# Peptides against a protein of PDB entry 3QIS: the designs that were tried, part 245

Target 1, 334 residues: chain A of PDB entry 3QIS
Amino acid sequence: PSLELSRREFVFENVKFRQLQKEKFQISNNGQVPCHFSFIPKLNDSQYCKPWLRAEPFEGYLEPNETVDISLDVYVSKDSVTILNSGEDKIEDILVLHLDRGKDYFLTISGNYLPSCFGTSLEALCRMKRPIREVPVTKLIDLEEDSFLEKEKSLLQMVPLDEGASERPLQVPKEIWLLVDHLFKYACHQEDLFQTPGMQEELQQIIDCLDTSIPETIPGSNHSVAEALLIFLEALPEPVICYELYQRCLDSAYDPRICRQVISQLPRCHRNVFRYLMAFLRELLKFSEYNSVNANMIATLFTSLLLRPPPNLMARQTPSDRQRAIQFLLGFLL

## One batch from the design tools (peptide; made by RFdiffusion4, then SolubleMPNN)

Design b2_p23_7_s2 (from b2_p23_7, 14 letters changed)
Fold by OpenDDE base, seed 4:
Order: structure tokens, then C-alpha cells, then sequence
Structure b2_p23_7_s2 (fold): chain B 334 residues (1-334), chain A 23 residues (1-23)
């Protein structure tokens, strides 16, 4: 069997977080026999492509003189955004289109990624006084490395932050402030806030706005701004409550004094973000008669975002653990 | 508005003004 491919080289320019890009090509069976095609892993790979790439269809049958269109979809989710922001991964791949009892056909994927504040660490963002798109990629790497080292030092209680030599970090990321301060100003009376989905186009505009500017106002509806905050919290490489404190939060869930002590042990940026979000949510709850938001709804929603189980425990989360996690957060909302 | 939210707003508004003055 043999295939003809209309194209073998694909370039995805200016790939962004949550922005789908598609390239299409055609494969044709110019043989006299039916053939099965599939995308196969390269030697030493477990998958036929990187996590941000998909082929559709990824396998199929072609009759003689049959032709099929294949879509190559590039989509950077929360699962790929962090490694692309750091430059650890890149928009480059090689796909192997295998023909059963036939040849392999190689497809080259290339392009560039545009960094996002989404999927960047809280520590790094607290050091970014400019929009992330204005920060050189080399400096982003340095900021992530420095942020990791400061997080570890803060957790170990070893060294007072040597306030002397580096520019003082922000108390919270400017991006979190922009989202929260907008919601506080304009969304406290918004009916069904955090219950109504945002618009995908508005979400993209909000992401682009936060990545490229420090605006007076965020574009889009209050629902889109609210969802953007949820997406931001979900995309964090380390949740606002660090994985190492997860079990202690559950164990303390019914003791408000111990809960506050556990939060006091968070890294400075994480602790500030947690306290800032809790302050905002308590303010939002004062308007429950207007926005239909209650403490149980908010605790249920934000618990999954702020207090994630460590990856090794994710599959073992019991209904009791979820209830304890919700109770932990309720102790800061009431 | 809670004290913490006010303190953060004051710091961030100053940062936004600085950023605009550089452009």
C-alpha cells in the first residue's frame, strides 16, 4: 500500500493558552488495495504526539482511490501551559503516519508559543511587575528558578527573606488583583456569579489582556471575568494551598484555630493570595441577596481549585475528604 | 472592603501608574 499526502510540514504561529489552532491535510490511497493508517509513537515515546497536539482522525481505513482529510489540532490546556511558559517544551513535534504493511510518513510540526500568566507560578508572577509578554523568556526562566528557591526557603522557615538586594515582590500577582478587583467593583450584584459560564471569545480576550497589559478595566462580561479567575486558579502549577499542606487542611477542617495556623505556614505569595481571595469572597457573600451566591456554593466551587489533592492522592479522594476540604474553606468564609 | 483588599489595591494602583508612566 502507498499514500499520497497533500502536505507534510505544518507551522503553528503564535500559539496561545486555550486558543485552538487547526491545520488540515489530505491523505489519498493511490494503491490498488485497502489500507489502514495510524499515527504511531516514535521510538521511546508513549504517545504519537505531544499533549498539546492531536490528529483527527488518528487512525482509519482507506479504500483504493479514497481520500480523507486529517485535522492537526494544537491546543494548549492547563496540562501543557506551564512547561510551554518555562520553555521546557516547545511547539515542535514529528508525527509518524504508519501504513499497515506499508511505509512510514513523517510530518513536521513547528511554531512558536506566546507565554501566559495562566499556568505561571504565584511566586514568579509576584516578581513580574510588567505583563508577561513584555518579559524576555530568559528572564521568565530565571524568575521561575528564583521563585522555586524562595518557596523552599519559606517552607523550611530557614531564612528571613533577604529584603535587601532584589526588587520587593508584589503581595499578590497583579493578574489576580486585576480579576478580583474588577469582580469586586462590578460583579458583586451580578446574579448567578460563578454559576453562569463565560463566553469563550471573551475568555480569550481576558487572557490576552492580562498577558499583554495592566488595564483599568478587564474586557468581557462579569461571568467571563469570574470564569477567567477560576481558569487562572485551575491552571496554577501549584494550587493556592500547596500540596504539602493538603492533608493538614483536611485534618484541621473542624478546628478554625488550627486551620488558620496551617494557612500561616504557606509560602508568602500563596498565603497572601489565599487571604486576598477569602477577603473577596466574604465581601461577595454580603451581596448574596443580589448575586444568589452562598457560602456552601462558593466553598464547594473554590475548594476544588484552591485545595487540590496531591497527584499521588488524586485517585484516592473520598467523599469524606471532599467534605473536610469544603469545611476547611467554610471556616474562612463565615 | 476589608483592610487587606484596600492595601493591595493601593499597591497595585501605584504599580499601574508606574507602568503607564514608562509607556
Amino acid sequence: as target 1 above (334 residues)
Amino acid sequence: MEKLMKEIREEMEALREEYRAEK
Scores: peptide ipSAE 0.719, ipTM 0.975, DockQ to the pose 0.738
Fold by OpenDDE base, seed 5:
Structure b2_p23_7_s2 (fold): chain B 334 residues (1-334), chain A 23 residues (1-23)
Amino acid sequence: as target 1 above (334 residues)
Amino acid sequence: MEKLMKEIREEMEALREEYRAEK
């Protein structure tokens, strides 16, 4: 069997978080026999492509002289954004299109990724006084490395080394402030806040705005700004409540004094973000008659974002664990 | 507005003014 491919080289320029890009090509059976095609893993790979890439269809049959369109879809989700922001991964891959009893055809995927504040650590963002698109990639790597070291020092209760000539970190990421301060100013009376989805086009504009500027106002509807905050919290490489404290939060869920002690042990940036979000949500709950927001809804929504189970425990989360996690947050909202 | 939200706003408004003065 043999195939003709209309294209073998694909370039995805300016790939962004949550922005789908598509490139298409045709495969044609120029042989005299039916053929089965499939994308196959390279040597030492478990998957035929990187997590941000997909082929559709990824397999199929072609009759003699049949032609099929294949879509190559590039989409950076929360699962790929962190490794692309750090430069650990890149918009580069090689796909192997295999023919049963035939040849392998290699497809080259290339492009560039534009870094996002979404999927960047709270510690790195607290050191980032400019929009992420104005920060050199080399400095982003250094900020992530320094963020890990600061987290460890904070968890170990190590005395901050004398702040050398390093600029003082922000109390919270400016991106969280921009979202929360906008919602506080304009969305406290918004009916169905955090219950109505945003518009996808507005979400992309909000992401681009946060990545490229420090605006007076966030663009888009209050619903889109609210959803952007949820997306931001979901995309964090580590939840606002660090994985190391997850079990202690569950164990303390019915003791408000112990809950406050657990939060006091968070790294400075995580602790500040948690307290800032709780302060905002308590202000939002004062307007429950207008915004239809109640403490149980908010606790249920934000628990999955702020108090995520560690990856090794995620498959074992019980209904009791979820209820304890909700109860933990309720103790800060009431 | 809670005290913490006010303190963060004051810091971030100053940061935004600094950022604009450099452009």
Scores: peptide ipSAE 0.719, ipTM 0.975, DockQ to the pose 0.736
Fold by OpenDDE base, seed 2:
Structure b2_p23_7_s2 (fold): chain B 334 residues (1-334), chain A 23 residues (1-23)
Amino acid sequence: as target 1 above (334 residues)
Amino acid sequence: MEKLMKEIREEMEALREEYRAEK
């Protein structure tokens, strides 16, 4: 069996978080026998492609002189955004299109990724006084490394080393402030806030706005701005409540005094973001007669975002653990 | 508006003004 491919080289320019790109090519059976094709893993890989890439269809059958269109879909989710932001991974891959009892055909995937404030650490964002697209990639790497070291020092209660001539970090990321301050100004009376989905086009405009500017106003509906805040919190490489404190939050969930002590042990940026979000949500709850938002709904929604189980415990989360996590947040909303 | 939200707004408005003055 043999195949003819219309193209073997694919370039995905300016790949962004949550923006789908598609490239198509044709494969044709130019042989005299039917053939089965499949994308196969390389010798050292478990998957035929990187997590941000997909082929559709990834396998199929072709009669003699039959042609099929294959879509190569590039999509950066929350699962790939952090490693692409740091430059640990890149928009580069090699796909192996295998023909049963035939040859292997190699496809080259290349391109560039544009960094996002989504999927960047709270520590790094507190050091970014400019939009992330204005920060050199080399400086992004340094900021993530420094942020990891500061987080560890803060959790260990190590005395802050002398504040060398490093610029003072922001109290919270400017991107969180932009979202929250917009919602506070314009969305407190918005019916069904955090219950109505945003528009996908508006979400992309909001992401691009936060990555490239410090605006006076965020574009889009209040629903899209509210959903962008949820997406931001979900995409964090570490949740607002650090993984190291997860179990202590559950254990303290019914003691408001211990809950406040646990939050006081968060790294400075995480603690400030937590307190700022709780202050905003308490303000939003004063308008419950207008916005239909209640403490139980908000606690349930934000618990999954702010208080995630560590990756090693995610598969073991009980209904009791979820209820304790909700109760922990309720103690800050009431 | 809570005290913390006011303090953060004041810091961030100053940052936005600084950023605009550099452009």
Scores: peptide ipSAE 0.719, ipTM 0.975, DockQ to the pose 0.732
Fold by OpenDDE base, seed 1:
Structure b2_p23_7_s2 (fold): chain B 334 residues (1-334), chain A 23 residues (1-23)
Amino acid sequence: as target 1 above (334 residues)
Amino acid sequence: MEKLMKEIREEMEALREEYRAEK
């Protein structure tokens, strides 16, 4: 069997978080026999491609003189955004298109990723006084490393923040403030806030706006701005309540005093973000007659975002654990 | 508006003004 490929080199320029890019090519059976094709893993890989890439179809049959279109889809989800922001991963891959009893065909994937404030740590963002697209990639790496060290120091209660000559970190990320302050100003009376989905085009505009500017107003509907806040919290590499405190939150869920003590042990940026979000949500709940938002709905929604189980416990989360996690947040909303 | 939200707004509005003055 043999194939002809219309293209073997693919360049994905300006790849962004949650922005789907598609490139298409044709494969043609120029042989005299039917062939089965499949994308196969390289010798050391478990998958035929990186997590941000997919081929569709990834396998199939071709009769003699048959042609099929293959789509190469590049999509940076929450699962790939952090490693692309840090430069640990890049928009580069090699796909192996295998023919049964035939040859391998290599496809080269290349491109560039544009960093996002989405999927960046709270610690790094608190040090980032400019939009992320104005920050050199080398400085992003340094900010992430320094942010990890500051998180660890804060958790260990080791060093008083020696007010060394480094610029004072922001109390919260400017991106969280932009989202929350917009919602506070314009969305407190919005019917079905956090219940109605945003528009995908507006979400992309909001992401691009936060990555490239410090606006006066966020573009899009209140629903899109609300969903952008949820996406932001979901994309955090470390949840607002650090994984180290997850079990203690569950254990304390029915003791409001212990709950407050657990939150006091968060790293400074995480603690500030948590308190700021709870303050906003309590303000939003004052307008429940207008926005249809209640404490149980908000606690249920934000629990999955703020109080994520550690990766090793994800598969073991019981309905009781979920109820305790919700109860923990309710103690800050009521 | 809670005290914390006000304090954060004041800090962030100043940051936005600084950022605009540099452009």
Scores: peptide ipSAE 0.719, ipTM 0.975, DockQ to the pose 0.737

Design b2_p23_7_s3 (from b2_p23_7, 13 letters changed)
Fold by OpenDDE base, seed 1:
Structure b2_p23_7_s3 (fold): chain B 334 residues (1-334), chain A 23 residues (1-23)
Amino acid sequence: as target 1 above (334 residues)
Amino acid sequence: MEELVKEIREEMEALKKEYLEEK
């Protein structure tokens, strides 16, 4: 069997978080026998492609002189955004199109990723007074490394931070302030806030706006701004409540005094973001007659975002653990 | 908590203003 490929080199320029890009090519059976094709893993890989890439179809059957269109889809989710922001991964892959009893055909995937404030740590963003697209990639790496070290020092209560000549970090990321301050100003009376989905086009505009500017106003509906906040919190490499405190939050869930003590142990940026979000959500709850938002809905929604189980415990989360996590947040909303 | 919201707003409005004046 043999195949003819219309293209073997694919370039995905300006790949962005949550922005789907598609490139198409044709494969044709130029042989005299039917053939089965599949994308196969390379020798040391478990998957035929990186997590941000997909082929559709990834396998199929072609009669003689039959042609099929294959779509190469590039999509950076929350699962790939952090490693692409840091430059640990790149928009670079090789696909192996295998022909049963035939040849392997290699496809080269290349491109560039544009960094996002989504998937960047709270610590790094607190040190970032400019939009992320104005920050050199080398400086992003340094900011992530420094931010990790500062997080660890803060958790260990290694005080004083030598107030050396380093520019004072922001109390919270400017991006989370932009989102939350917009919601404070314009969305407290918005019916069905956090219940109605945003528009995908508006979400992309909000993400691009936060990555490239400090806007006077965030574009889009209140629903899109609210969903952008959820996406931001979900995309954080470390949740607002650090993994190290997860179990302590569950253990304290029914003691409001201990809950407050646990939150006081958070790194400064995480603690400030948590307190800021809780202040916003309590303000939103004052307008429950207008916005139809209640504490149980909010606690249920934000629990999965703010209080994520550590990766080693994700598969073991019980309904009891989830209820404790909800109860922990309720103690800050009520 | 209201104090924290105010402090954050004051800091961030200053940062926003500075950024917009440079453009």
Scores: peptide ipSAE 0.692, ipTM 0.968, DockQ to the pose 0.878; fails the geometry check
Fold by OpenDDE base, seed 4:
Structure b2_p23_7_s3 (fold): chain B 334 residues (1-334), chain A 23 residues (1-23)
Amino acid sequence: as target 1 above (334 residues)
Amino acid sequence: MEELVKEIREEMEALKKEYLEEK
């Protein structure tokens, strides 16, 4: 069997978080026999492509003289955003299109990624006083490394942050403030806040706005701004409540005094973000008659975002653990 | 908690102002 491919080189310029890009090509069976095609892993890979890439269809049959369109879809989700922001991964791949009892065809994928504040650590963002797109990629790497070291020092209760030569980090990421301060100002009376989804176009505008500027106002509806906050919290490489404290939060869930002590042990940026979010959510709950938002709904929603099980425990989360996690958060909302 | 919200707002409004004055 043999195929003709209309294209073998694909360039995805300016790839962004949650922005789908598509490139298409045709494969044609120029042989005299039916053929089965499939994208196959390279010798050392478990998957036929990187997590941010997809081929559709990834397999199929072609009759003689049949042609099929294949879509190459590039989409950076929360699962790929962090490694692309750090430059650990890049918009580069090689796809192997295999023919059963035939030859392999190689496709080259290339491009560039534009960093996002989404999927960046709270620590790095607290050190980032400018929009992420104005920060050199090399400096982003340095900021992540420095932020990791400062987080570890904070967790170890080691030396007070020497208020020395480094610019004082922000109390919270400016991106979180931009979202939450908007919601404080404009969304406390918004009916069905956090229940009504945002518009995808507005979400993209909000993401691009936060990545490229410090705006006067966040664009889009209150629903889109609220969903952007949820997306931001979900995309964090580490949740607002650090994985190290997860079990202690569950164990303390029915003791508000111990819960507050556990939160006091968070790294400064995480603790400030947590306290800031809880202050916002309590303010939002004062307007429950207008916005139809209640503490149980908010606790249920935000618990999955703020208090994620460590990756090694995700598969073991019991309904009891989920209820304890909700109860833990309720103790800060009531 | 209200104090923290105020402190954050004051810091961030200053940062925002500085950034907008540079453009």
Scores: peptide ipSAE 0.690, ipTM 0.968, DockQ to the pose 0.926; fails the geometry check
Fold by OpenDDE base, seed 5:
Structure b2_p23_7_s3 (fold): chain B 334 residues (1-334), chain A 23 residues (1-23)
Amino acid sequence: as target 1 above (334 residues)
Amino acid sequence: MEELVKEIREEMEALKKEYLEEK
C-alpha cells in the first residue's frame, strides 16, 4: 500500500486560548490495493498527538485512487492552557500517519502560542501589574516559580520574608477585578445572569482584552462578562479554594465558624479572591427579584469552580460530598 | 467584606490610571 499526502508541514501562528484553528490536507491512495490508515503514538507516547491537537478523521480506509480530507484542529482548552502559558509545552508536535502493512508518514506541526491570563495561577497574576502579553515569557516563568514559593510559605504560616526587593503583589488579580467590578456596576439587574450563555465572539474579545490591556470597560454583554468569569475560574491551575483545604471544607460545611477558619488558612491571594467573589455574589443576591438569581443556583454553579476535588479524588466524589461542598458555599452567601 | 471591595477598587483604579497615562 502507498499514500500521497498533499502537505506534511503545518504552521499554526498566534494560537490563543479557546480559539480553534484548522489546517487541512488530503491523503490519496496511489496504490493498487485498499489501505487502512491511522494516526499512531510515537515511541513512549500514550496518544498520537498532544492534548491541544486533533486529527479528523484519525483513521480510515481508502480504496485505490480514493482521496480523503484530514483536518488538523488546534484548540487550547483549560487542560492545556497552563502548560502552554509557562512554556513547559509548545505548539510543536510530530504526527505519525501509519499505513497498515505500509510506511509511516511524518507530519510536522509547529507554531507559536500567545500567553493568557486564563490558566495562570492567582499568585502569578497578583504579581502581574501589566497585561500578560506585555510580560516577557522568561519573566512569566520566574513569576510562577515565585508564586509557588509564596503559596507554600502561606500554607506553612511562614512570616513573609521582608518585602524589600520585590514589588508588592496586588490583593487580587487585575483580571478578576476587571470582570467582577464590571458585573458589580452593570449586571446586578441583569435578568438570567449566569444562566444565559455569552456570545463566543464576545468571549474571545474579552479574553483578548484581558490578555493585552487594562481597558476602561470590558467589551461585550453582561452575559459574556459573567461567562468569562466562569471560564477564568474553571481554567485556574488550582481552584480558588486550594486542593489542600478541600476535605476540611467538606468536613466543616455545617459549622459556619469552622468554615471561616478554613478560609482564613488560604494563601493571601486565594483568600482575597474568595472573599471578593463572595461579596459580589451577596450583592447580586440582593437583586434576586430583578436578576432571577438565587443562593442555591449560585452555590451549585460556583461550587464546581471554587471548590474542586483534588484530581486524585475527582473520580470518587459522592453526591454527599457535592452537597457538603454546596452547603459550604451557601454559608458565605446567606 | 465591603471594606475589602473598596480597598481592591482603590488599588485597581490607581493601577488602571497609571497604565492608561503611559499610553
Scores: peptide ipSAE 0.676, ipTM 0.966, DockQ to the pose 0.887
Fold by OpenDDE base, seed 3:
Structure b2_p23_7_s3 (fold): chain B 334 residues (1-334), chain A 23 residues (1-23)
Amino acid sequence: as target 1 above (334 residues)
Amino acid sequence: MEELVKEIREEMEALKKEYLEEK
């Protein structure tokens, strides 16, 4: 069997978080026999492509002289955004299109990724006084490395950080402040806040705005700004409550004094973000008669974002663990 | 808690002002 391919090289320029790009090509059976095609893993790979890439269809049959269109879809989700922001991964892949009893055809995928404040660590963002798209990629790598080392030192209660010549980090990321201060000013009376979905186009505008500027005002509806905050918290590589404190939060869930002590042990940026979010959510709850928001709804929603189980425990989370996690957060909302 | 929100706002409004004056 043999195939003819209309294209073998694909370039995805300016790939962004949550922005779908599509490239199409045709495969034609120029042989005299039916053939089965499939995308197959390379040697030592578990998947035929990287997590941000998909082929559709990824397998099929072609009769003699049949032609099929294949779509190559590039989409950076929360699962790929962090490794692309750090430059650990890139918009580069090789796809192997295999024919049963035939030869392999290689497709080259290339392109560039545009970094996002979504999927960047709280520690790194506290060191970014400018929009992430204005920060040199080399400096982004250094900021992530420094952020990891400072988090580790903070958790180990080691020697006070030498107030070395590095610029003082922000108390919270400017991106979180922009989102929360907007919601505080304009959304406290918004009916169904955090219950009504935002508009996908407005979400993309908000992401692009936060990545490229410090705006005077965030664009879009209050619902889109609220959903952008949820997406931001979900995309964090480390949740606002660090994985190391997860079990202690569950164990303390019914003792408000111990809960406050656990939060006091968070790294400075994480602790400040947590306290800032809790201050906002308590303010939002004062307007429950107008916005239809209640403490149980907010605690349930934000618990999955702020207090995530460590990856090794995620598959073992019991209904009791979820209830304890919700109860922990309720002690800061009431 | 109100003090933290105030301190954050003061820091961020200063940063925002600086950034907008540079453009």
Scores: peptide ipSAE 0.669, ipTM 0.965, DockQ to the pose 0.856; fails the geometry check

